# Peptides against a protein of PDB entry 8YR4: the designs that were tried, part 111

Target 1, 309 residues: chain A of PDB entry 8YR4
Amino acid sequence: PRGSPALQLVVLICLGLMGLERALNVLVPIFYRNIVNLLTEKAPWNSLAWTVTSYVFLKFLQGGGTGSTGFVSNLRTFLWIRVQQFTSRRVELLIFSHLHELSLRWHLGRRTGEVLRIADRGTSSVTGLLSYLVFNVIPTLADIIIGIIYFSMFFNAWFGLIVFLCMSLYLTLTIVVTEWRTKFRRAMNTQENATRARAVDSLLNFETVKYYNAESYEVERYREAIIKYQGLEWKSSASLVLLNQTQNLVIGLGLLAGSLLCAYFVTEQKLQVGDYVLFGTYIIQLYMPLNWFGTYYRMIQTNFIDMEN

## One batch from the design tools (peptide; made by RFdiffusion4, then SolubleMPNN)

Design b2_p18_3_s4 (from b2_p18_3, 16 letters changed)
Fold by OpenDDE base, seed 1:
Order: structure tokens, then C-alpha cells, then sequence
Structure b2_p18_3_s4 (fold): chain B 309 residues (1-309), chain A 18 residues (1-18)
């Protein structure tokens, strides 16, 4: 934010908190591993109690992962409110100034309520896009890279390869299936708008429809439009189920391959029981923000389209 | 995901409040 050093400091603090979330995403599984190892070794209660207390404190700071209401995430969201409001107001004023520079013919052809709705969509689109890029997309990609590096350095290189292949396949399939799904969603939204427009036109001409006793004809035409909408809605919903199931299968296969490899190395005494639990916990933790990635990708595409209009 | 439905519903609620 140019012009407010206080808001620049808040942005730097929010970036620091995002770095802390990345550190917590590595530390929480490590501390959970250490608890399982200490329990397996029947370690003294004082060491176990300190490690459990430290784990619970770190888990409170992290929350349920990148998509959950952890203390650090809530503090970041709270501090970001002022930055979002500043950005929103700046975009809104830029759009409003640009609208006043447009020709009188452009304004006479549009109702003031449509112009405001375009301005609000443009403002929400830009602010939403920035928030999704900064708080969801970039952190998720960073967590994947950190996970690959961690498993490659502290485990065997085979674990880093499994995570790399699983996450790369997951992201690629998520993008490809989301782009395919976007066609069905656009068709659904277009048919929804057409169905709504027909209902509004029929109701605005209510007196004429009554004069000609055409109520049954208008109802049947509206029913046909609803049936067409529901056919497109079903395709959109079915494509979402297919996306979710494909994502679940890819993560399930990655979890299976890595868990079997961990179990094998534990039987060979190369890894401890805690390392098996760490791998499973870390993969599930990476999966939580990735479930939203298809949503974020679609929102980014929608926000680009809404910004071009 | 259920998360997509909840976020879509939240965006629809945020769009209905605007």
C-alpha cells in the first residue's frame, strides 16, 4: 500500500505470520513424532509431559491446518482487515473515477443500479483475487515445496519422490478437471440468467398475460426453462463429485504408497514408529488446503472474467 | 468439496449482502 507506512508494516507482519504458519506446518508433525517415539521408548513422564504441552501449544497456534481457525491465521486475518479495506476503497475509487470519464451515451444506455453492480463486482473481483493468491495459492505451493525438501532431506529420497509425484499429479488433474468443469458452470449460469429474465419479463407483463388468459402458456415455458437449467445443474454437480473423487483417489494412492514404504523401513529398524505417524499426519495436513485449490483456481478464473467486463 | 460448497455459499451470502 503506497502512502501509509503503518499499513506497509501490517503487510510485513502478515508476511511474517505466513512464514510462521509454514514453520508450524513442519514443527507440529515433528513434535507429534517425538511424542510417539517417547511413548514407544517408555520415556520418563517429565520429558513426555513437556513434549505434549509444547505440541498442544504449537497445535493451538497452527489450528487444524492452513484452512482452519488457528491463532496465527486468525491474527493474520484480523491484521489484514485494514489492508483489505484500503485496497477495496482504492479500487472502488479508481473504478468510480473511470466511470465518470466514460461517455454520456454509455451512462444513458445503462441503469445506475447496473453500473454500481459492475463497480462492486470489479472491486470484489480484484480484492478477492489478491486475497486468494496471497493467502491460499502461494502458501499451499510453499507448503508442498517445503514438504518435498523435508522428506527428501530427513527421510529417504523415495519419500520426497512420492510426495512430488502425488502433489504434481493432484495439481495437474485439479487444473484440467476444473477447466473442464468451468464449461458446465458457465452454461448453468447463462441458463439461470435466461430463466430469471423470462420470469421477470412474464411478471412485468402480468396485465397483458391476464388480458390474453396466457398464464398456462407462460407457466409451461417457465417449466421448460427450469428443466433445461436442472439438466445443466446436474452436469455441474456431477462434475464436482468427479473432481472430488479423483482428488481423493490420488491422495489415497500417495498415502498408501508412502505408508507402506514407511512401515517397511520401520520393520527394518531404519525408521521409528513415530516417523510412520509423522508421514501420515503430514500428508493429511497437506491435503486440507489442496481440497480448496480447485475452488481457488475457479475463483481466479471468474475474477479475471469479471475484471475484463 | 464440502469446502467449495461452503465457500460458494459464503460468496453467495457476501454477494447477497452487497
Amino acid sequence: as target 1 above (309 residues)
Amino acid sequence: SLAELLNQKRLEEERSLL
Scores: peptide ipSAE 0.020, ipTM 0.550, DockQ to the pose 0.135
Fold by OpenDDE base, seed 3:
Structure b2_p18_3_s4 (fold): chain B 309 residues (1-309), chain A 18 residues (1-18)
Amino acid sequence: as target 1 above (309 residues)
Amino acid sequence: SLAELLNQKRLEEERSLL
């Protein structure tokens, strides 16, 4: 936002809050570890009560555990509304001015409703792409990098390697299976549009269908179109289940390898019992945003296609 | 996941509201 220093300050505050969310994602597992260690050592009640109260406060700021958005995420989203509105309005005005610069021949060949739908798709695609890149994709990649660094520094290089291999395999399989799935989804959407067009054409020509007593024939043609659609919908839904199961298997193997290694280091007295709980909690915490990554990747691809049209 | 189904439904609802 080059024209408003107030909006630039809001962007900087939102970036600072994103940094705070990344810090909370490291601190919450650490405080949970400390509680487990203090309980194991039978530490005095005053130290335990302070650590538990601090953990609950940090969890309130982070959120995520109950599917609730944390206080910091809600504050970031609230402050970003003004920046999103400014960006949306600027893109909308640029598209609208460009539409007015187009030749009269381009406008005469298109209905006003088609022109408005192109403008709305263009605005939503740009604004959506920017929002998902800044608030979902970049933070998720940052959390993975921070996780690798944290485990490499505070546990052992082997834990950092397990997280790196697990997350790299997870991201690669998510991309490959999502690209494969996108073909089935495009075929499903094309058949949905064709089925909808047949229903609309039959209903618009209702008098002609009645005149020829063709109601049974039109119903059977619509049934055949629905069966073809459901065959493509099944392939799309089955490919989604396969993606989710593949993702779950990769995280499960990473959790197994890291948990066994952590248990071994606890038996050798190199790590505490709380460090085992930290590892499991942190891996599950990294998995939560990654579960949405396939949806973000698909949305980015859809928004790029909608911008090219 | 249930999250991807809910987000797909939310995106379809957001696309139907736009």
Scores: peptide ipSAE 0.020, ipTM 0.577, DockQ to the pose 0.161
Fold by OpenDDE base, seed 4:
Structure b2_p18_3_s4 (fold): chain B 309 residues (1-309), chain A 18 residues (1-18)
Amino acid sequence: as target 1 above (309 residues)
Amino acid sequence: SLAELLNQKRLEEERSLL
């Protein structure tokens, strides 16, 4: 933000908090590993209690891995409200100024309510897209890269390869199945709008429908439109379940392969029991934000389509 | 239109749930 040093400082603090979230995503599994190792070694209560208290404090700062529940993420979101409002207002004023520079012939051809709706959609789409890219997509990709580097350096290159293949396959299938699903969602939305238009037209013509005693005919036509809508809604909902199940299978296969390899290295005394728990915990932490990736990808595609119109 | 208001409210509800 040019012109307000206070908002520039808030942006720098938010970027620092994003870096702290990435550090917490590595530290929390490490402290959980250390607890399991201390329990296995029957360590003294004072050392165990300190490590558990430190873990719980770090877990409170991190949250549940969904990003939205941690103290650091909540503090970042709170501080970002003023930056988002400044950015939104600036985009809105730029669009409004551009609308005033457009020719009188362009304004005479469009209803003022349609122009405002296009401006509001444009502002909402741009600010939403930027927020999702910066706060959800980029951090999730960073956590995957950090995970691959961590497992490659501290375990073995084979663990880094398993995480890489699992996450690459997960992202690719998420994109491909989401694009396939978008066809069913568009068909559902088109049929919903058509069903709604028919209901509105029937209610606006209520006097004519009543005069001809056509109430039963209009109800049956509305029923047929609902049945057609529900057939498309079922395809949209079933395609979402198929996406979620495909994602779960890919993560399950990656977790199986990596857990078996980790268990083998624990039996060979190359890794500790805590390292097995670390691997499982870290993979689950990577999975949680990825479950939302399909929603973010769809929102990105929708916002791009809404900007081209 | 009533249809636009209801679609706007649904979009706001879908946006508040995300």
Scores: peptide ipSAE 0.006, ipTM 0.398, DockQ to the pose 0.043; fails the geometry check
Fold by OpenDDE base, seed 2:
Structure b2_p18_3_s4 (fold): chain B 309 residues (1-309), chain A 18 residues (1-18)
Amino acid sequence: as target 1 above (309 residues)
Amino acid sequence: SLAELLNQKRLEEERSLL
């Protein structure tokens, strides 16, 4: 944000908090490993209690695993409200000034409510795009890269390769299936708009429909439109189930391959029992933000299309 | 109006999808 040093400082603090979230995403599994190893070794209570307390504190800062948002994420979201409001207001004023520069002929051809709706879509699309890119997509990609580096340095190179192949295949299939699914969603939305338009036209002309006793004909025509809509809705919903199942299968295969390899190295005394638990915990932790990646990717595509319109 | 309610519901659905 140009012109407010206070908002620039808030952006820098938010970026620092995002860096802290990345550090927590590595530290939480490490501390959980250490607890399992200390329990296995029957370590003294004082060391165990300190490690458990530290883990719970780090988990409170991180959140995510229990469906709760972490303290760091909540603090970031709270601080970002002012930056979002400033950005939204700036975009809204730019759109509004541009609308006033448009020809009288453009304004006479459009309803004021349609013009305001275009302005609201433009502001929401820009702010939504920035939010999804900065807070969801970039951090998720960073966590994957950090995960690959961590497993390559502290585990055998085979673990880094399994995570790399699993995440690359997951992302590729998520993009490909999401693009395929977007065609069905567009067709569904077009048929929904056509079905709504028919219902509105029938209700606006209710006097004419009643005069000609055409109520049964309009109901049948609406039923046919609903059946066509439900056929497209089923394809959209079935394509979502297929996406989720494909994602689950890729993560399941990666978890299976890595867990078997980890178990093998534990039997050879090259890894500890805690390292097996770390691998499983870390993969599940990487999966949580990735589950939403297909939704974020589609929202980004929609917001780009809405900015071009 | 019914058209305003439908537009409001569409705007709420569009906002709930963001």
Scores: peptide ipSAE 0.006, ipTM 0.373, DockQ to the pose 0.038; fails the geometry check

Design b2_p18_4_s1 (from b2_p18_4, 13 letters changed)
Fold by OpenDDE base, seed 3:
Structure b2_p18_4_s1 (fold): chain B 309 residues (1-309), chain A 18 residues (1-18)
Amino acid sequence: as target 1 above (309 residues)
Amino acid sequence: AQEELERQRKELEKERNE
């Protein structure tokens, strides 16, 4: 947004709020640890009440780690609306001006409705890609890096290594399985469009179908198209379950290894009981956004393909 | 969980295509 200093300030505020979300993702588990430690030590009520109140306030700001429901996230999303609208309008005007510069031969070969649909898809793809990169992908990667650094500095280096290996394996498998799934999803979408096109064509030609008493034949053709679609839908859905289960297994193994190691260090009096609870809470908090990473990756790929067309 | 976001995405893609 080079032309508006107000929009530049809003972008800087949104970046600051994103930084605050990253800090909250570290602080919330720490305060929860402190509550557990104070409860274990049977600390006086005044210290407990202050720490609990502070934790609840930080949790309200964070919004449960999903990044979508917290006060800070909502405020960021609200402030970003104007920046998104400005960016969308700028992209739309650039596409529109480019369409007017295209040859008359290109316009004569296409219906006006098709040209508008191409422009809308192009604008949507660019704006969507930018939003997913900035607000979903980058923050998730940042939270992982911050988590690795935190565990490496405040826990034993072995915890940082476990988190690194688990998150790296999780991301790699998520990408590989998502790319594999994309083939099934494309086949499903192509068959869905073909099935819809047949239904629309049959309904538009309803009078002709009725004249020839071909209703039963059209219904049977539609049934065959649905069965073919459902076979592809099943492959898509089954591949999603496989992705989710693979992700769950990787996180489960990481949680197991780290929890056992943490429990061992608590028995050696190197860590407190609260540190065990912190590790479990922090890993689950990192896992929640990662569940959607495959969806974000696929959205980015789809938007890239839609921008090239 | 991903199915619900794919549903929400399909709804958002529908709302964006409307």
Scores: peptide ipSAE 0.021, ipTM 0.624, DockQ to the pose 0.094
Fold by OpenDDE base, seed 5:
Structure b2_p18_4_s1 (fold): chain B 309 residues (1-309), chain A 18 residues (1-18)
Amino acid sequence: as target 1 above (309 residues)
Amino acid sequence: AQEELERQRKELEKERNE
């Protein structure tokens, strides 16, 4: 973005954060290996606890797997919102200005295609949702229950409690924050529709706009509507980053508490090194599908509202 | 199955970003 040095700095920071994500992808496995080695060598608790804490901190920064909502990724996504908005606004204004140079017939033909696309998205969303409920949500809940039972029976009851509290808090916060976020999304969608309607009305009157040489005035009015929309879009996108970061924090705290407790019991020879690996792997496996739970919950709510109307 | 799940994830991520 050549027009704003502040946005150029944000782009450079985002590129730096992408480089940091690559470094974390190498460091996290190294620290994990070091923990396994220290556990095998029966290293002193202080060294082990420091290495575990450092690993969990790095894992918090990295996040889970592909599509991970780690702290670094969330920070990058948050900072990128303004860059995306600047680019989107510039492209939309260029398109809008160009559309005022085009014929009315082109606009009428496109409106029908957009309405069809909205209808097709609605129907595809309902069918997709049932599949996500059955193939992702229900299995994930089952895996959580199985995990709580497994850790309660084969580990100390405290591990089952940590998993239970972590997952219950995760699900509860996901629901609560998603419901809170839905207000911002509705406001954004309403303003998007209003902005689009204004653009359509301006383009339908393009002959009158040309007759009065008012193209610059219509472009400025559209720019103001886009800025108003982008204010609401930012709230929606920022609330998503907040949701993802809250989810990452809850999982990070659960991973920290459980990993420290595992490491302690391994040092006391009550658990094996394999049990530490199992706990960490299982928590990460639970996190991967749960990251999308907020999306599934939102989709479920939207479909219920659409069925009631 | 994994590619379709990744495609569905990318579509959901697009819908999550839209």
Scores: peptide ipSAE 0.017, ipTM 0.586, DockQ to the pose 0.152
Fold by OpenDDE base, seed 4:
Structure b2_p18_4_s1 (fold): chain B 309 residues (1-309), chain A 18 residues (1-18)
Amino acid sequence: as target 1 above (309 residues)
Amino acid sequence: AQEELERQRKELEKERNE
């Protein structure tokens, strides 16, 4: 935002808070590890109480797994409201000014309601895409990279490799299965619109239907359209379940491989019991935002297609 | 636009609670 030093400062604070969220994502598992190790060693209450209090404070700042419920994320979201409003208003004014620069022939050929719908879709698509990229996609990819680096440096190269392979396979399968299921969703939406149009046309012609006593025929045709819709809805819903199960299996295999390797190193006294808990906690923490990645990817694709039209 | 984003967010929250 070039015109407001106050909004530029808010953007810098929001970027700083995003950096703090990344640091918390590393620190919270480390402090949880330290608690488990201190409990295993039967450490003095004073040391344990300080570590637990510090962990709970860090967990309050981070939030519970979704990242969106933490104090830092809430503060970032609150501060970002004014930046989003400024950006939306600027995009809306740019679209509006561009619409006024278009030829009179373009305006005479279009209904005002269609022009407004194009403007609203354009503004929403641009602002939505930027928000999802900056606040969901980029942070999730950063957390994965930070995780790979952390496990490679502080555990062993094998842990970094397991996380890399697991997350790469998860992302690849999420994209491929999401693209595959998009076909079923488009077919469902097309049939929903066709079924709705048939119901509207039948109801608009109500007097004619009554005159010919054709109510039973119209109801049967509507029933057939519903059955066809439900067959496509089932394919869409079943493809979502298949996506979720595929994602769970990939994470389960990564968690299994890494947990077995960690348990082996604990048995060899190369790692502590807390390091086993750290690995499991960190993998689950990486998995939570990834559940939404397929939806973010689909929204990004839809918004790009809506901008090209 | 906000209603569609909120609808998508509510559908997402439903898909998460299922």
Scores: peptide ipSAE 0.016, ipTM 0.569, DockQ to the pose 0.258
Fold by OpenDDE base, seed 2:
Structure b2_p18_4_s1 (fold): chain B 309 residues (1-309), chain A 18 residues (1-18)
Amino acid sequence: as target 1 above (309 residues)
Amino acid sequence: AQEELERQRKELEKERNE
């Protein structure tokens, strides 16, 4: 944000908090491993109690595992409100100034309410896209890269390879299946709009329908439109279930392969029992934000299409 | 706009929980 040093400081603090979230994503599993190892070794209560308390505190800062947002993420979101408002206002003013530069013919052909609705959609689309890229997509990709590096350095190159292959396959299938699903969603939305338009037209012509006693005919035509809509809705919903199940299968196979390999290395005394728990916990932790990746990809794609219109 | 983004987020969250 050019012109406000206070907002620039807030952006720097938010970036620092994003870095802290990445550090917490590594530290939380490590502390959980340490608890399991201390329990296995029957360590003194004082060391165990300190490690458990530290873990719970770090988990409160991170969030995610309980379905709750972490304190650091909430603080970042709170601080970012002012930056988002500044960005939104700047985009709104740019769109508004551009609308005033448009030809008189363009203004004469459109109602003021339609122009404002286009401006609001444009502003929401740009601001939404930027927020999802910066706060959801980029951090998720960073966590995957950090995870691959961590497992490659501290476990074995084979674990890094399993995580790499699993996450690459997951992302690729998520994109491909999401693009395939987008066709069904577009068809569904088009048919929904057509069904709504037919209902509105029938209501506006109510007197004519009543005069010709055509109520049964209009109801039957509306039923046929609903059945056609529900056929497209079913395809959309079934394709979502297929996406979710495909994602679950890929993560399940990666978790299976890595867990078996970890168990094997524990039996050979190359890894500790806590390292097995670390692997499972870390993979599940990486999976949680990835469940939203398909949603983010769709939102990005929709927002791009809305910006081109 | 923000209510519509929250509504779209809730609708997307519903579409994900369905």
Scores: peptide ipSAE 0.015, ipTM 0.570, DockQ to the pose 0.411; fails the geometry check

Design b2_p18_4_s2 (from b2_p18_4, 13 letters changed)
Fold by OpenDDE base, seed 3:
Structure b2_p18_4_s2 (fold): chain B 309 residues (1-309), chain A 18 residues (1-18)
Amino acid sequence: as target 1 above (309 residues)
Amino acid sequence: MEERLREFEEEMRRELYS
């Protein structure tokens, strides 16, 4: 945003808030660990009450770990609306200017409404892609890297390796299964559009359908189209269940391996009981955003394909 | 979680194609 120093400041504040969200994702499990340790040590009420109050405040700032429900995330999203509107308008004006630079022969070959619809899709695809990359994909990858570094430095290299292997396997399987399921989802969407188009065509030709008493025939053709759609919808939904189950299995195995290793180190008095709780809490916090990663990846792929057309 | 993921995928689809 080269033209407005106010928007540049808002972008810098949003980047600062993104950094704060990353810090909160590390601090919240640490404060929860400290509560468990203070409870185990039967610490004085004043120290416990202060740590609990601080934890609840940090948890309010962080939110539910889905990246959208925390106070900091909501504040960032609110501030970003103006930047997004400015960026959208700039892209729309650039596309509109470029359309006016195109030859009259190009415009005569296309309906004006189709050209505008392509322009609107192009704008929404670019602005959506940028927002998802900056606010969802990059932060999630950063949280994984921060998590690997944290566990490697403060626990043991073995914990960092477990998290690295689990997250690498998780991401790889998420991509592969998402690419595989995208075929079923495209087929479903194409059949949905064809089924809807048939219903609209039948309703627009209502007089003709009545004239030929073809109402039963049109209903049966629509039923066949719905059954075909539902068969593709089932494949799409079943592939989503398979994705979620595969993701859950990988995280479950990582949580099992890391929890057993943590429990072992607690029995050897190398780690505290709170460190066991921290590991479990932190892995679950990394897992929640990653559930959406397959959706974001697919949306990115769709937006790239819609931009190339 | 799966139902919420589906709802979110449908909502995000509506936002992208609206």
Scores: peptide ipSAE 0.039, ipTM 0.692, DockQ to the pose 0.093; fails the geometry check
Fold by OpenDDE base, seed 1:
Structure b2_p18_4_s2 (fold): chain B 309 residues (1-309), chain A 18 residues (1-18)
Amino acid sequence: as target 1 above (309 residues)
Amino acid sequence: MEERLREFEEEMRRELYS
């Protein structure tokens, strides 16, 4: 944000909090490993209790489970509200200024409400795109890279390779299947709008429909539109199930391969029992944001198209 | 997870297409 030092400081704090989230994503599995090792070694209660307390505190900062954002993420989101509002307002004012630079002939040819709706969509698309890139896409890619480096350095090159291949395959299939399903979603949305438009048109022309006793005809046309919509909705939903299942299979295979390798290395006394648990927990942790990656990719793609129009 | 994904997709669709 040019011109507001306070908002620049907030952006820097948000970037610092994002770095802290990445550190927590590595530390939480490490502390969980340490707990398992201390339990296996029958370590003194005091050491175990401190490690457990530290783990729970780190887990509170990180958050845990689908849809529970951690304290750090919530604090970042809270601070970002002001930056988002500033960015939105700046984009809105730029669009509004640009609209005033357009010719009178352009304004006379369009309804003011349609122009405002295009402006609002343009603002939402830019701000949405920025938020998804900064807070979801870039951090997820960073976590994958950090994970590959971590497993390559602290385990074995084979673990880094398994994670690399698994995540590369996951991302590639997610993109390909998401692009493939986007056509079904677009067709569904177009048919939804057409079905709604038919209902609105029939109701706006109610007097004419009543005059010709055409109610049964309009109901049948609406039924046909609904059936066509439901057929497209089914394809959209089925394609989502296919995406989720494909993602689950890739992660499942990666988890299987890595878990078997970890178990083998533990039997060979090259790794500890806690390292097996670390691998499983870390892979599941990487999977959590990746499950949404297909949705983020599609939103980014849609927002780019909406910015070009 | 899928249902939540759908809800999130619908919410984001409403935000993008409202």
Scores: peptide ipSAE 0.037, ipTM 0.689, DockQ to the pose 0.097
Fold by OpenDDE base, seed 2:
Structure b2_p18_4_s2 (fold): chain B 309 residues (1-309), chain A 18 residues (1-18)
Amino acid sequence: as target 1 above (309 residues)
Amino acid sequence: MEERLREFEEEMRRELYS
């Protein structure tokens, strides 16, 4: 944000908090490993209690339970509200100024409500795209890279390779299946709009429908439109289940391969029992944001198309 | 999780097609 040093400081703090989230994503599994190792070694209660307390505190900062946001993420989101509001207002004012610079002939040919809706879509698309790129896509890719580096350096090159292959296959299949699914969703949305338009047209012509006693005919035509919509909705929903199942299978195979390899190295006394738990915990932790990657990818594509129109 | 994804997809659909 040019012109407000306070908002520039808030952006820098948000970037610092993002770096802290990446550090927590590595530290939380490490502390959990250390707890398992201390339990296996029958370590003194004081060392165990300190490590458990530290783990729970780090886990509170991170969050990452099913649907729980961490303290750091919540603080970042709270601070970002002011930056988002400033950015949205600036984009809205630029669009509004540009609309006033357009020719009288352009304004006379369009409804004011349609122009405002285009402005709102443009603002939402720009601010949404920026937020999804900065806070979801880039951090998720960074966590994958950090994970590959971590497993390659601290375990074995084979673990880094398994994570690399698993995540590369996951991302590729997520993109391919999401692009395939987008066709069904577009068809569903087109049929939804056509079904709504038919209902609106029937209700606008209510007097004519009553005059001809054609109520049963209009209801049956609307029923046919709903059945056609539901057939496309089913394809869209079934394609989502297929995406989720494909993602689950790829992660399951990667987790199986890595867990078997980790178990083998533990039997050879090259790794500790805690390292097996770390691997499983870390892979599941990487999976949580990746489950939304298909949604983020689609939102990015939609926002780009909406910015070009 | 699938239900939350569906709700999020429906919310985003309302925002894009409103």
Scores: peptide ipSAE 0.033, ipTM 0.674, DockQ to the pose 0.098
Fold by OpenDDE base, seed 4:
Structure b2_p18_4_s2 (fold): chain B 309 residues (1-309), chain A 18 residues (1-18)
Amino acid sequence: as target 1 above (309 residues)
Amino acid sequence: MEERLREFEEEMRRELYS
């Protein structure tokens, strides 16, 4: 943000917190490995208790699951509110200024409410897109790269290759299946709006419907619209299940291949038991944000299409 | 998880279209 040093500092802090989140994503599995190794070695309670406490603290900072944002992520989100508000307001004012610079002929040819709705959608789309790119997409890609590097350096090049192939296949299939399903979702949404519009039109014309005793006819027309909607909803939902299943299969195959290889290296005494647990934990941690990648990709595509119209 | 993904997709859709 140009013109506010305070907001620039907040952006720098948010970037620092994003870097810390990436570090936590590596450290949490490492500390979990160390716990398993200490348990295997029957290490002294004091060393174990310290490592467990440190792990739990790091896990609190990182957060757990797809639904629980960690302390660091929540703090970043909280700090970002002011930056988002500043950015939104600036984009809104730029669009509003640009609308006032347009010709009188342009204004006379358009409904003011449609222009405002386009402006609001445009601002929301741009600010949303930037937020998703910066806070979800880029970090997830960074975690994958960090993971590939980590496994290549500390395990073996084969582990890095497995992660690379698994994640590349996962991303590719996620994109392809998401693009394929987008047509069903658009059709569903269009039919939802048409079904809603039909209900609204029937209710707005209530007096006319009553005058002609056409209630049964309007109910049947609404039923047909619902059945048509449900047929599209089923296709949309089934395509989501297919996406989830495809993603699960790719991760499952990657986890299988890597786990078998890791188990083999543990039997050869090249890796410790904790390294097996680290691999599994790290792959699961990479999977968690990737599950949402299809949603983010679709949102990005939708926002671009909404900006072109 | 799938229901949460759907709910999240719908919520995010509402936020994008509101």
Scores: peptide ipSAE 0.034, ipTM 0.673, DockQ to the pose 0.094; fails the geometry check

